# Peptides against a protein of PDB entry 6B4E, part 61

Target 1, 295 residues: chain A of PDB entry 6B4E
Amino acid sequence: TNFDKISKMFWHYKDKIAQIKQDIVLPIKKADVNVRNLLSRHKRKINPKFGQLTNSNQQLFKIQNELTQLINDTKGDSLAYHWILNFIAKAVVHQAETEVRVKPESALPLGKLTLYLLVQFPELQELFMARLVKKCPFVIGFTCEIDTEKGRQNMGWKRNNENKWEDNTSYDERMGGILSLFAIITRLQLPQEFITTTSHPFPIALSWHILARICNTPLNLITNTHFVILGSWWDAAAVQFLQAYGNQASKLLILIGEELTSRMAEKKYVGAARLRILLEAWQNNNMESFPEMSP

## One batch from the design tools (peptide; made by RFdiffusion4, then SolubleMPNN)

Design b2_p14_5_s1 (from b2_p14_5, 8 letters changed)
Fold by OpenDDE base, seed 5:
Structure b2_p14_5_s1 (fold): chain B 295 residues (1-295), chain A 14 residues (1-14)
Amino acid sequence: as target 1 above (295 residues)
Amino acid sequence: SEMEKLLKELEEKL
């Protein structure tokens, strides 16, 4: 693992966030009143859609169509189009931080919706990835020290209005929610209409990178959060990961589930204990995946 | 370490 390259990637996306603010978010405030009104109406219509997802494919397709129409309505103005996509990127990540956090299986319909939008609107890909990396650097296997305020900020820690850091549990759960969504996206097949014409924008190989990079992370930087997000990833994608890479996948799962947890045993991390339980379940031929969505 | 060796092997295969 080349950590210098990972760091460069991390900062690339941090810069992208700043660029988005400068080139998309701020300029729209000075745009024509008709454009601003359009975007305001669309924002209000789009925002509830992510919470309306269920385990129903029928409901998913309905929402996909509604969002597609709303996004297409903005294509006449490039700035408006990019603004709506950036809004969607933020909204999806926010849904992961809130809903997926408490109901991990909700990552499946959200992931399907997101993957559809990423393929249908390619300009969403960089906007979405930038938001993911900012909120949860684990999605690219980035880790830094959190002994400093800057380090915590880089790792996606939030402060409240009183400038107090969020609780460890809150941080762990948010990271788990975001990582669950990303893991689901990486293991989903493209919608049927795109399989022959488009490559997967965030393929299962990115899950491999997450696991491998965490395994290669210096042990002094490994925290409970690392094990929490690995557990979240496991629930979301382990079955499909094994299907994709076979014996090589098995080796990597053993590395994270047995070797990494063993090396950190003295810390008695709750996340590590859960990951060991998942490993044991797999060894007993009881690995589970999220249930498939209904028609 | 054994883990490092395995990781290197896995990375080379990808």
Scores: peptide ipSAE 0.028, ipTM 0.697, DockQ to the pose 0.154
Fold by OpenDDE base, seed 1:
Structure b2_p14_5_s1 (fold): chain B 295 residues (1-295), chain A 14 residues (1-14)
Amino acid sequence: as target 1 above (295 residues)
Amino acid sequence: SEMEKLLKELEEKL
């Protein structure tokens, strides 16, 4: 694993966030009142859509169509278009932090919606990845120390209004939620209408990178969070990952489930214990996946 | 370690 490359990628997306603020978010505040009003109306219509997702494909398709129309309404103004896409990127990640956090299986409809939008609106891809990396660097296998304020910030830790760091459980759950969404996206097939015309923007290979990079991370940087997000990934994508890579996937699952957990056994991480349970379930031919969506 | 060897092998296949 080339950690220098990963670091460069991390900082690329951090810079992208700053660029988005400067070139998209701030300029809209000075835009024509009609544009601001349009975006305000669209924001209000878009926000509830993510919460309206269910395990129904019919509902998913409805929301896809509604969002497509709303986004298309902004294409007449490039700045407005990019602003609405950035808003959507933020909203999707926020949904992962809140809903997927407490209901991991909700990552499936959210992931399907997100993948559809990523393909329909390619400009969303960089905006979305930048937001993901900012909030959850684990999506690209980035890890740094968290014994400093800057280190914690880089790893996506939040502070409350009293400038107190969030508790470990809250952080772990948020990271798990975001990673679940990303894992789902990587293992989903493109919608039927795009299979022959478009390449998958975030393919299953990105899941491979996450696992491999975590396995190669210096042990002194491995925390309970790493095991939590690996468990979240496992629930979201392990079945499809095995289907994609076969024996090579098996080797990597054993590495994270057995070898990495064993090396960190002295820490008695709760996340590691859960990951070992997942490994054992798999070894007993009881690997589970999220339920498929209804028609 | 065995894990490191396997990881190297896997990375080369990517």
Scores: peptide ipSAE 0.027, ipTM 0.688, DockQ to the pose 0.155
Fold by OpenDDE base, seed 3:
Structure b2_p14_5_s1 (fold): chain B 295 residues (1-295), chain A 14 residues (1-14)
Amino acid sequence: as target 1 above (295 residues)
Amino acid sequence: SEMEKLLKELEEKL
C-alpha cells in the first residue's frame, strides 16, 4: 500500500471541497433571483425524496424519474446544474449519516438510487466522492492520528455549537452508515440499460482497496471505528465481494476478521468483537446479506 | 508477518 498516494488523494478531495464552495456554492448566492428561486423550489422537492425510499423497486423507480426531471430542469444553467448536483451529493451522505446508521438495510435502496444518479449525471461523481472523503475518509482507506484537533477534523469528527466533540458512539455510527452506503454502491450492478454502454463509476475494486489499506494501516492508528466500519462493510458487501474475487476475497476476509482482530485483542474493542462474530457466522456457512428489494 | 505476506500476495495477483 502506497500511503503517500492515499494521502495525496485525500487532500485532492479536501481541495475539491474548497473549490466547490468557491466556484459553486458562494457564486449562486449572487446569481439572478430567478435562478435562486428555481433552486430553492427544487431543493425543497428533492430533499424529501431520499426519505421516501422503501424496500420497493417500484417506489425506487418513481423517485428516480422524479429526481431525473428535477435535475434536468437545471441543465440550461451550468452553475445551477452543478449546484443541484452538489446539493444531492450532500443530501445522500446526510441520509447515510442519519437513516442508514440506525437501519443499515436502508443503504440498499439509497445505494441503488445513488448509483443511478451517478451514471445519469456523471458530473455528480466527483462531487459525491469529495463529500464522502470529507465526511468519512475510510471510503478511500485513509487514516491519520486523532490525538490532535486537526487530526480529528481530517477523520470527519464533528463539533457541536459549543465546540464539544461528538461522542465516540455517534462518530462510529455515522462512519458505519456512510461506509455502508459506499459499500453497497461498489457491489451493485449497473442498471440494465447502462451495462453495455457505461463502466461502473465506483466498482467492487474500491471495496478491495478499503480492506487492504486498513489491513496495512499502522496498528497504532487502528481504533474501534475501523472495526465498526469493517463490520458495516461486511453486512453490506461481503457476499458479493466473495462472488467477485473468490479465494482472494476469502483470504482478505480472514485477515480482517481473524488476524486484525487478534492483533488488537488487548484493546477489547466492541467493534472487533462484532467482526469476530461475523467471521464465525461465515465459517458456519451462515453469512447474511441484506434482503432483496420487492418488485 | 503472515498477514504482510498474504497482503503482498494479494497485491501481486490483483
Scores: peptide ipSAE 0.029, ipTM 0.711, DockQ to the pose 0.154
Fold by OpenDDE base, seed 4:
Structure b2_p14_5_s1 (fold): chain B 295 residues (1-295), chain A 14 residues (1-14)
Amino acid sequence: as target 1 above (295 residues)
Amino acid sequence: SEMEKLLKELEEKL
């Protein structure tokens, strides 16, 4: 694992966030009133759509079509188009932080919707990835120290209005929710209409990178959160990961489930205990996946 | 470590 490369990638996306603010968010505030009104209307229509997802493919397709139309309505103005995509990127990540956090299986419909949009609107890909990395650096296997304020900020820790850091449980759950969404996206097949024409924008190989990079992370930087997000990843993608890479996948699952947990046993992390349970379930031929969506 | 060696080998195969 080249940690310098990972660090450069992390800062690339941090810089991208700053660029988005400068080139998309701020300029739209000075845009024509008609454009601003259009975007305000579209924002109001788009925002509730993510909460309307269910475990129904019919409902998913309905929402996909509605969002596609709403986004297409903005294509006549490049700035408006990029603004609405950035809004969607933020909204999807927010949904992961709130809904997926408490109901991990909701990552499946959200992930399917997101993947569809990422393929349908390629400009969403960088916007979405930048938002993911800002909120949850684990999606690229980035880790830094959290014993400094800057370190905590870089790792996506939030402060309340009193400048108090969020509690560990809240942070762990948020990271788990975001990582679940990303894991789902990486293990989903492209929609049928795109399989022969487009490559997957965030393929299963990115899950490999997450696991491998975490395993190679210096042990002094490994926290309970690492095990929590690995557990979230496992629930979301382990079955499909094994299908994709076979014996090589098995080796990596054993590394995270057995070796990494064993090396950190002295810390008695709750997340590590859960990951060990997941490993044992797999060893007993009882690996579970999220239920498939209904028609 | 043996783990690091294995991980490096796996990464090279991808």
Scores: peptide ipSAE 0.031, ipTM 0.717, DockQ to the pose 0.151

Design b2_p14_5_s4 (from b2_p14_5, 8 letters changed)
Fold by OpenDDE base, seed 4:
Structure b2_p14_5_s4 (fold): chain B 295 residues (1-295), chain A 14 residues (1-14)
Amino acid sequence: as target 1 above (295 residues)
Amino acid sequence: SKIEQELEELRKKL
């Protein structure tokens, strides 16, 4: 693992966030009133869609079509188009932070919707990744120290209005929610209409990178959160990961589930204990995946 | 394979 490369990638996306603000968010405030009105209306229509997802594919397809139309309505103005995509990127990540964190299985319909949009609107891909990395650097296997204010900020820790850091449990759950969404996206097949024409924008190999990079992370930087997000990833993608890479996947799952947890045993991390339970369940031929969506 | 090399690297680090 080349950590310099990972760091460069991390800062690339941090810079991208700044660029998005400068080139998309701020300019739209000075745009034509008709454009601003259009975007305001579309924002209001788009926002509730993510909360309307259920375990139903029928409902998913309905929402996909509605969002596709709403996004297409903005294509006449490049700035408006990029603004609405950036809005969607933020909304999806927010949904992961709020809904997926409390109901991990909700990552499946959200991930399917997101993957569809990422393929249908390729310009969403960089916007979405930038938002993901800002909120949850674990999605690219980035880790830094959190004993400084800047370090915590870089790792996606939030402060409240009183400038107090969020509690560890809240942070862990948020990171788990975001990581669950990303993990789901990486293990989903492209929609049938795209399989022959488009490559997967965030393929299962990115899950491999997450696991491998965490395994190679200096042990002094490994926290409970690392194990929490590994557990979240496991629930979301372990079955499909094994299907994709076979014996090599198995070896990597053993590395995170057994070896990494053992190396950190002295810390008595709750997340590590849960990951051990997941490993044991797998060893007992009881690995579970999220239930498939209904028609 | 590249995957095997990566796994070996991981084992050395752990």
Scores: peptide ipSAE 0.039, ipTM 0.700, DockQ to the pose 0.772
Fold by OpenDDE base, seed 1:
Structure b2_p14_5_s4 (fold): chain B 295 residues (1-295), chain A 14 residues (1-14)
Amino acid sequence: as target 1 above (295 residues)
Amino acid sequence: SKIEQELEELRKKL
């Protein structure tokens, strides 16, 4: 694992967030009133769509079509188009922080929707990754110390209105929710309409990178959160990961489930205990995946 | 393979 490369990637996306603010978010505030009104209307129509997802593919396809039309309506103005895509990127991540956090299986319909949009609107890809990395650096296997304010900020910790850090449980759950979404995206097949014409923008190899990079992270930087997000990843993608890489996947799952947890045993992390339970379930041929969506 | 190489590097670190 090249940690210098990972760090460069992390800061690339941090810079991208700053660029988005300067080149997209701030300029639109000074745009023509008609453009701002259009975007306000579209924002109001788009925002509830993510919460309308269910375990139904029929409902998913309906929402996909509705969002496609709403996004296409903005293509006449490049700035408006990019603003809407950035809004969608933020909304999807927010949905992961809130809904997926409490209902991990909701990552599946959300991930399917997101993957569709990422392929249908390629400009969303960089916007989405930038938002993901900002909120949850674990998606690229980045880790830094959290004993400083800057370190906590870099790792996506939030402060409330009283400038108090969020509690550990809240942070862990949010990171788990975001990582679940990303894991789902990496293990999903492209929609049938794109499979022959487009490469997967965030393929299963990115899941490999997450696991490998975490395993290679200095042990003094490993926290309960690392195990929590690994557990979230496991629930979301372990079955498909094994299907993709076979014996090599198995080796890596053993490394995270057994070796990494064993090395950190003295810490008695709750997340690590859960990950060991997942490992044991797998060893007993009881590995579970999220239920498939209904027609 | 790239995957095998990464696994080997991981095992060396662990």
Scores: peptide ipSAE 0.036, ipTM 0.702, DockQ to the pose 0.758; fails the geometry check
Fold by OpenDDE base, seed 2:
Structure b2_p14_5_s4 (fold): chain B 295 residues (1-295), chain A 14 residues (1-14)
Amino acid sequence: as target 1 above (295 residues)
Amino acid sequence: SKIEQELEELRKKL
């Protein structure tokens, strides 16, 4: 693991967020009133669709088609197109922060929708990844100290209007929700219509990177959140990860589930305890995955 | 393989 490279990647996406503001968000405020009105209408139509997802593939396909049409309506104006994609990127991550955090299995339909959009609209990929890294640096295995204000900000901690940090539970749950979504995306197969024509934009190898990078993180930087997101990842992708990498996957799961938890045992992290339970369930041939979606 | 090498390096650090 090259942490210098990871840091450069992290700051690349932080810079991308700033660029998005300068090149997309701010310019649209000065755009033609007709364009602004179009985007306002589309925003209102798009926003509720992520909450309309269910465990039904039929419902998924319906929403995919509706979103595709709405996005295509903006392609005549490059700025409008990028603005709507940035909005979607933000909305998807927000859905992970709110819904997936409380109902992890909802990551599956959301992940399928997101993967479809990422392939259908390639310009969404950088916008989405930038938003993910900003909100949850764990998606690229980035970790820094959180004993400073800047460190907490870099790791995606929020402050309220009274300048009070969010509580640990809220942070852990948000990070878990976002990571669950990303994990699902990495382990999903491309839709049948794309499998022969395009490469997966965020393949299962990115899950490998997450686990490996966390295992190589200095122990003094490891927190309960690391174990929470590893548990979230486990629920979302462990089965498919084992299918992808076989014995090598098993070794890595043992490293996070046994070795990493053991090294941090003195901290008595709740997230670590849960991860050990997941390991034990696997050892007893009871590894579970999210249920498949209905037709 | 690259994966095996990465895993071995990981184990050495743990």
Scores: peptide ipSAE 0.032, ipTM 0.693, DockQ to the pose 0.752; fails the geometry check
Fold by OpenDDE base, seed 3:
Structure b2_p14_5_s4 (fold): chain B 295 residues (1-295), chain A 14 residues (1-14)
Amino acid sequence: as target 1 above (295 residues)
Amino acid sequence: SKIEQELEELRKKL
């Protein structure tokens, strides 16, 4: 693991966020009133769609079609198009922070929708990754110290209006929700209409990177959150990860589930205890995955 | 570390 490269990637996306603000978000505030009105209407129509997802593929396809139409309506203006995609990127991550956080299995329909949009609208890919890295740098296996304000900010910690940091449980759950979504995306197959014409934008190899990079992270930087997000990843993608990499996947799962948890046993992390339970379930041939969606 | 050694071995196989 080359940590210099990971850091460069992290800061690339941090710079991208600043660029998005300067080149997309701020300019639209000065755009023509008709464009602003269009985007306001579309925003109001788009935002509820993510919460309308269920375990139904039929409902998923309906929402995919509706969003596709709404996004296509903006393509006549490049700035408007990029603005609406950036809005969608933010909305998807927000849904992971709120709904997936409390109902992890909801990551499946959300991930399917997101993957469809990422392929249908390639310009969404960089916008989405930038937002993911900002909110949850674990998605690229980045970790830094959180003993400073800047360190906490870099790792996606939030402060309230009174400048108080969020509690550890809230942070852990948010990170778990976001990571669950990303894990699902990496393990999903492309929709049938795209499988022969395009490559997967965020393939299962990115899950390998997450696990490997966490295993190589200096132990003094490992926190309960690392184990929480590993558990979230496990629920979301472990079955498909094993299918993809076979024996090599098994070795890596043992490294995170047994070796990493053992090395950190003195900390008595709740997330680590849960991860050990998941490992034991797997060893007893009881590895569970999210249920498939209904027709 | 043991983890580092095992990861290096995995990288060679992949």
Scores: peptide ipSAE 0.040, ipTM 0.711, DockQ to the pose 0.153

Design b2_p14_6_s2 (from b2_p14_6, 6 letters changed)
Fold by OpenDDE base, seed 2:
Structure b2_p14_6_s2 (fold): chain B 295 residues (1-295), chain A 14 residues (1-14)
Amino acid sequence: as target 1 above (295 residues)
Amino acid sequence: SMEEELEELQKRLS
């Protein structure tokens, strides 16, 4: 693991966030009133769509089509198009922070929708990844110390209006929700209409990187959150990960589930305890995956 | 390779 490269990647996306603000968000405020009105209307129509997802593929396809139409309506103006995609990127991550946080299996329909949009609108990919890394650096296996204000900020910790840090449980759950979504995306197959024409934008190899990079992270930087998000990843993608990489996957799952948890046993992390339970379930041939969506 | 990476990780966590 080359941590210098990971750091460069992290800061690349942090810079991208700044660039998005400078080149997309702020310029729209100065755009023609008709463009601003269009985007406001579209924003209002798009926002509720993510909450309308269910375990139904039919509902998913309906939402996909509706969003596709709404996004296509903006393509005549490049700035408007990028603005709406950035809005969608933010909305998807927000949905992960809220809904997936409390209902992890909801990551499946959300992930399917997101993957569809990422392929249908390639410009969304960089916008989405930038937002993911900003909110949850774990998606690229980045970790830094959180003993400083800047460190906490870099790792996606939030402060409220009273300048108080969010509680550990809230942070852990948000990170878990976001990571669940990303994990799902990495293990999903492309929609049938794209499978022969497009490569997967965030393939299962990215799950490998997450696990491997966490395993290689200095132990003094490993927190309960690391184990929480590993557990979230496990629920979301472990079955498919094993299918993809076979024996190598098994070895890596043992590394995170047994070896890493053992090395950190003195910390008595609740997340680590849960990960051990997941490992044991696997060892007892009882590994579970999210239920498949209905037709 | 994946195997090489796994070996390094195993050594680290042993």
Scores: peptide ipSAE 0.683, ipTM 0.974, DockQ to the pose 0.894
Fold by OpenDDE base, seed 4:
Structure b2_p14_6_s2 (fold): chain B 295 residues (1-295), chain A 14 residues (1-14)
Amino acid sequence: as target 1 above (295 residues)
Amino acid sequence: SMEEELEELQKRLS
């Protein structure tokens, strides 16, 4: 594991967030009133769509089509187009922080929708990844110390209006929700219309990197959150991960589920205990996956 | 390779 490379990637996306603000968000405020009105209307139409997802493929396809039309309406203005994609990126991550957090299986329809949009609108990919890394650096296997204010900020910790850090449970759940979404995206097949023409923008190899990089993280930086998000990843993608990489996947799952948890046993992390349970379920040939969506 | 990476990880966590 090249930690310098990971760090550079992390800061690349942090810089991208700043660039998005400078080049997309702020300029649109000075744009023509007609453009601003268009975007306001589209924003209002787009925002509810993510909450309308169910475990129904028919509903998914309906929403995909509606969003596609709304996004296409902005393509005549490059700034407007990028603004709406950035809005979507933020909205998807927000949905992961709120809905997926409390209902992990909702990551599946959300992930399918997101993957479709990422392929249909390639410019969304960098915008989405930047937002993911800002909110949940675990998606690229980045970890830093959280004993400083800057460290906590870098790892996506939030402060309330009184400058008090969010509680550990809230942070863990948010990170788990975001990671669940990303994990789902990495293990989904491309939509049928793209499978022969386009490469997967966030393939299952990125799940490999998450697990491997966490395994290589200095032990003094490993927290309960690491195990929580590994558990979230496991629920979301372990079955498909095993299908993809076979014996090598098994070895890596054992490394995180058995070896890493054992090395951190003295900490008695609740997340580690859950991960151990998931490992044991797998060893007993009882690994579960999210239910498939209905027609 | 993936196998080499796994070996390195195993050594680290052993």
Scores: peptide ipSAE 0.682, ipTM 0.974, DockQ to the pose 0.890
Fold by OpenDDE base, seed 3:
Structure b2_p14_6_s2 (fold): chain B 295 residues (1-295), chain A 14 residues (1-14)
Amino acid sequence: as target 1 above (295 residues)
Amino acid sequence: SMEEELEELQKRLS
């Protein structure tokens, strides 16, 4: 694992967030009133769509079509188009932080919708990845110390209006929700209409990187959160990961589920205990996955 | 390779 490369990638996306603010978010505030009104209306229509997802493919397709139309309405203005995509990127991640954290299986319809949009609108990919890394750097296997304010900020910790850090449980759940979404995206197949013409923008190999990089992280930097997000990843993608990489996948799952948890046993992390339970379920041929969506 | 990476990880966590 080349940690210098990972750090470079992390800061690349941090810079991207700053660039987005300067080149997209702030300029639109000075744009023509008609453009601002259009975007305001579209924002209000788009935002509820993510919460309207269910376990129904029919409902998914309906929402996909509605969002596609709304996004296409902005393509005549490059700034407006990029603004709406950035809004969508933020909204999807927010949905993961709020809904997926409490109902992990909701990551499946959200992930399918997101993957569809990422393929339909390639410019969304960089915007979405930047937002993911900002909110949950675990998606690229980045870890730093959290004993400083800057370190906590880099790892996605939030402060409230009173400048108080969020509690550990809230942070763990948010990270788990975001990671669940990303894990789902990496293990989903492209929609049938794109399989022969487009490569997967965030393939299953990115899941390999997450697990491997966490295993290679200095042990003094490993926290309960690492095990929580590994558990979230496991629920979301372990079955498909095994299908993709076979014996090599098995070895890596054993490394995180058995070896890493054992090395950190003295910490008595609740997340680690859960991960061991998941490992044991797998060993007993009882690995569970999210149920498939209904027609 | 993936196999080499796994071997390195195993050594690290042993």
Scores: peptide ipSAE 0.683, ipTM 0.974, DockQ to the pose 0.902
Fold by OpenDDE base, seed 5:
Structure b2_p14_6_s2 (fold): chain B 295 residues (1-295), chain A 14 residues (1-14)
Amino acid sequence: as target 1 above (295 residues)
Amino acid sequence: SMEEELEELQKRLS
């Protein structure tokens, strides 16, 4: 693991966020009134769609089509198009922070929708990844110290209007929700219409990187959150990960589930305890995945 | 390779 490269990647996306604000968000405020009105209407129509997802593929396809149409309506203006995609990127991550946080299995329909949009609209990929890294650096295996305010900010900690840090539990759950979504995306197959023409934008190899990089993180930087997000990842993708990489996947799962948890046993992290339970379930041939969606 | 990376990780956690 080259942590210098990971750090450079992290800051690349931080810079991207600043660039998005400067080149997309702010300029649109000065755009033609008709464009602004269009985007306002589209924003209002798009935002509820993510909450309308269910475990139904039929509902998923309906929403995919509706969003596709709404996004296509903006392609006549490049700035408007990028603005809508950035809005979608933010909305998807927000849905992960709120809904997936409390109902992890909801990551599946949300992930399917997101993957479809990422392939259908390639310009969404960098916008989405930038937002993910900003909110949850764990998606690229980045970790820094959180003893400073800047460190906490870099790791995605939020402050309220009174400048108070969020609770540890809130942070852990938000990170878990976001990571669940990303994990699902990495293990999903491309929609049938894209399999032969497009490569997966965020393939299962990225899950490998998450696990390996966390496993190689200095132990003094490992927190309960690391184990929480590993548990979230496990629920979301462990079965498919094993299918993809076989024996090598097994070895890595043992490294994080047994070896890493053992090295951190003195901390008695609740997240680590849960991860051990997941490991034991796997060892007893009782590993579970999220249920498949209905027709 | 994956195997090389796994070996390195194992050494680290041992």
Scores: peptide ipSAE 0.680, ipTM 0.974, DockQ to the pose 0.882

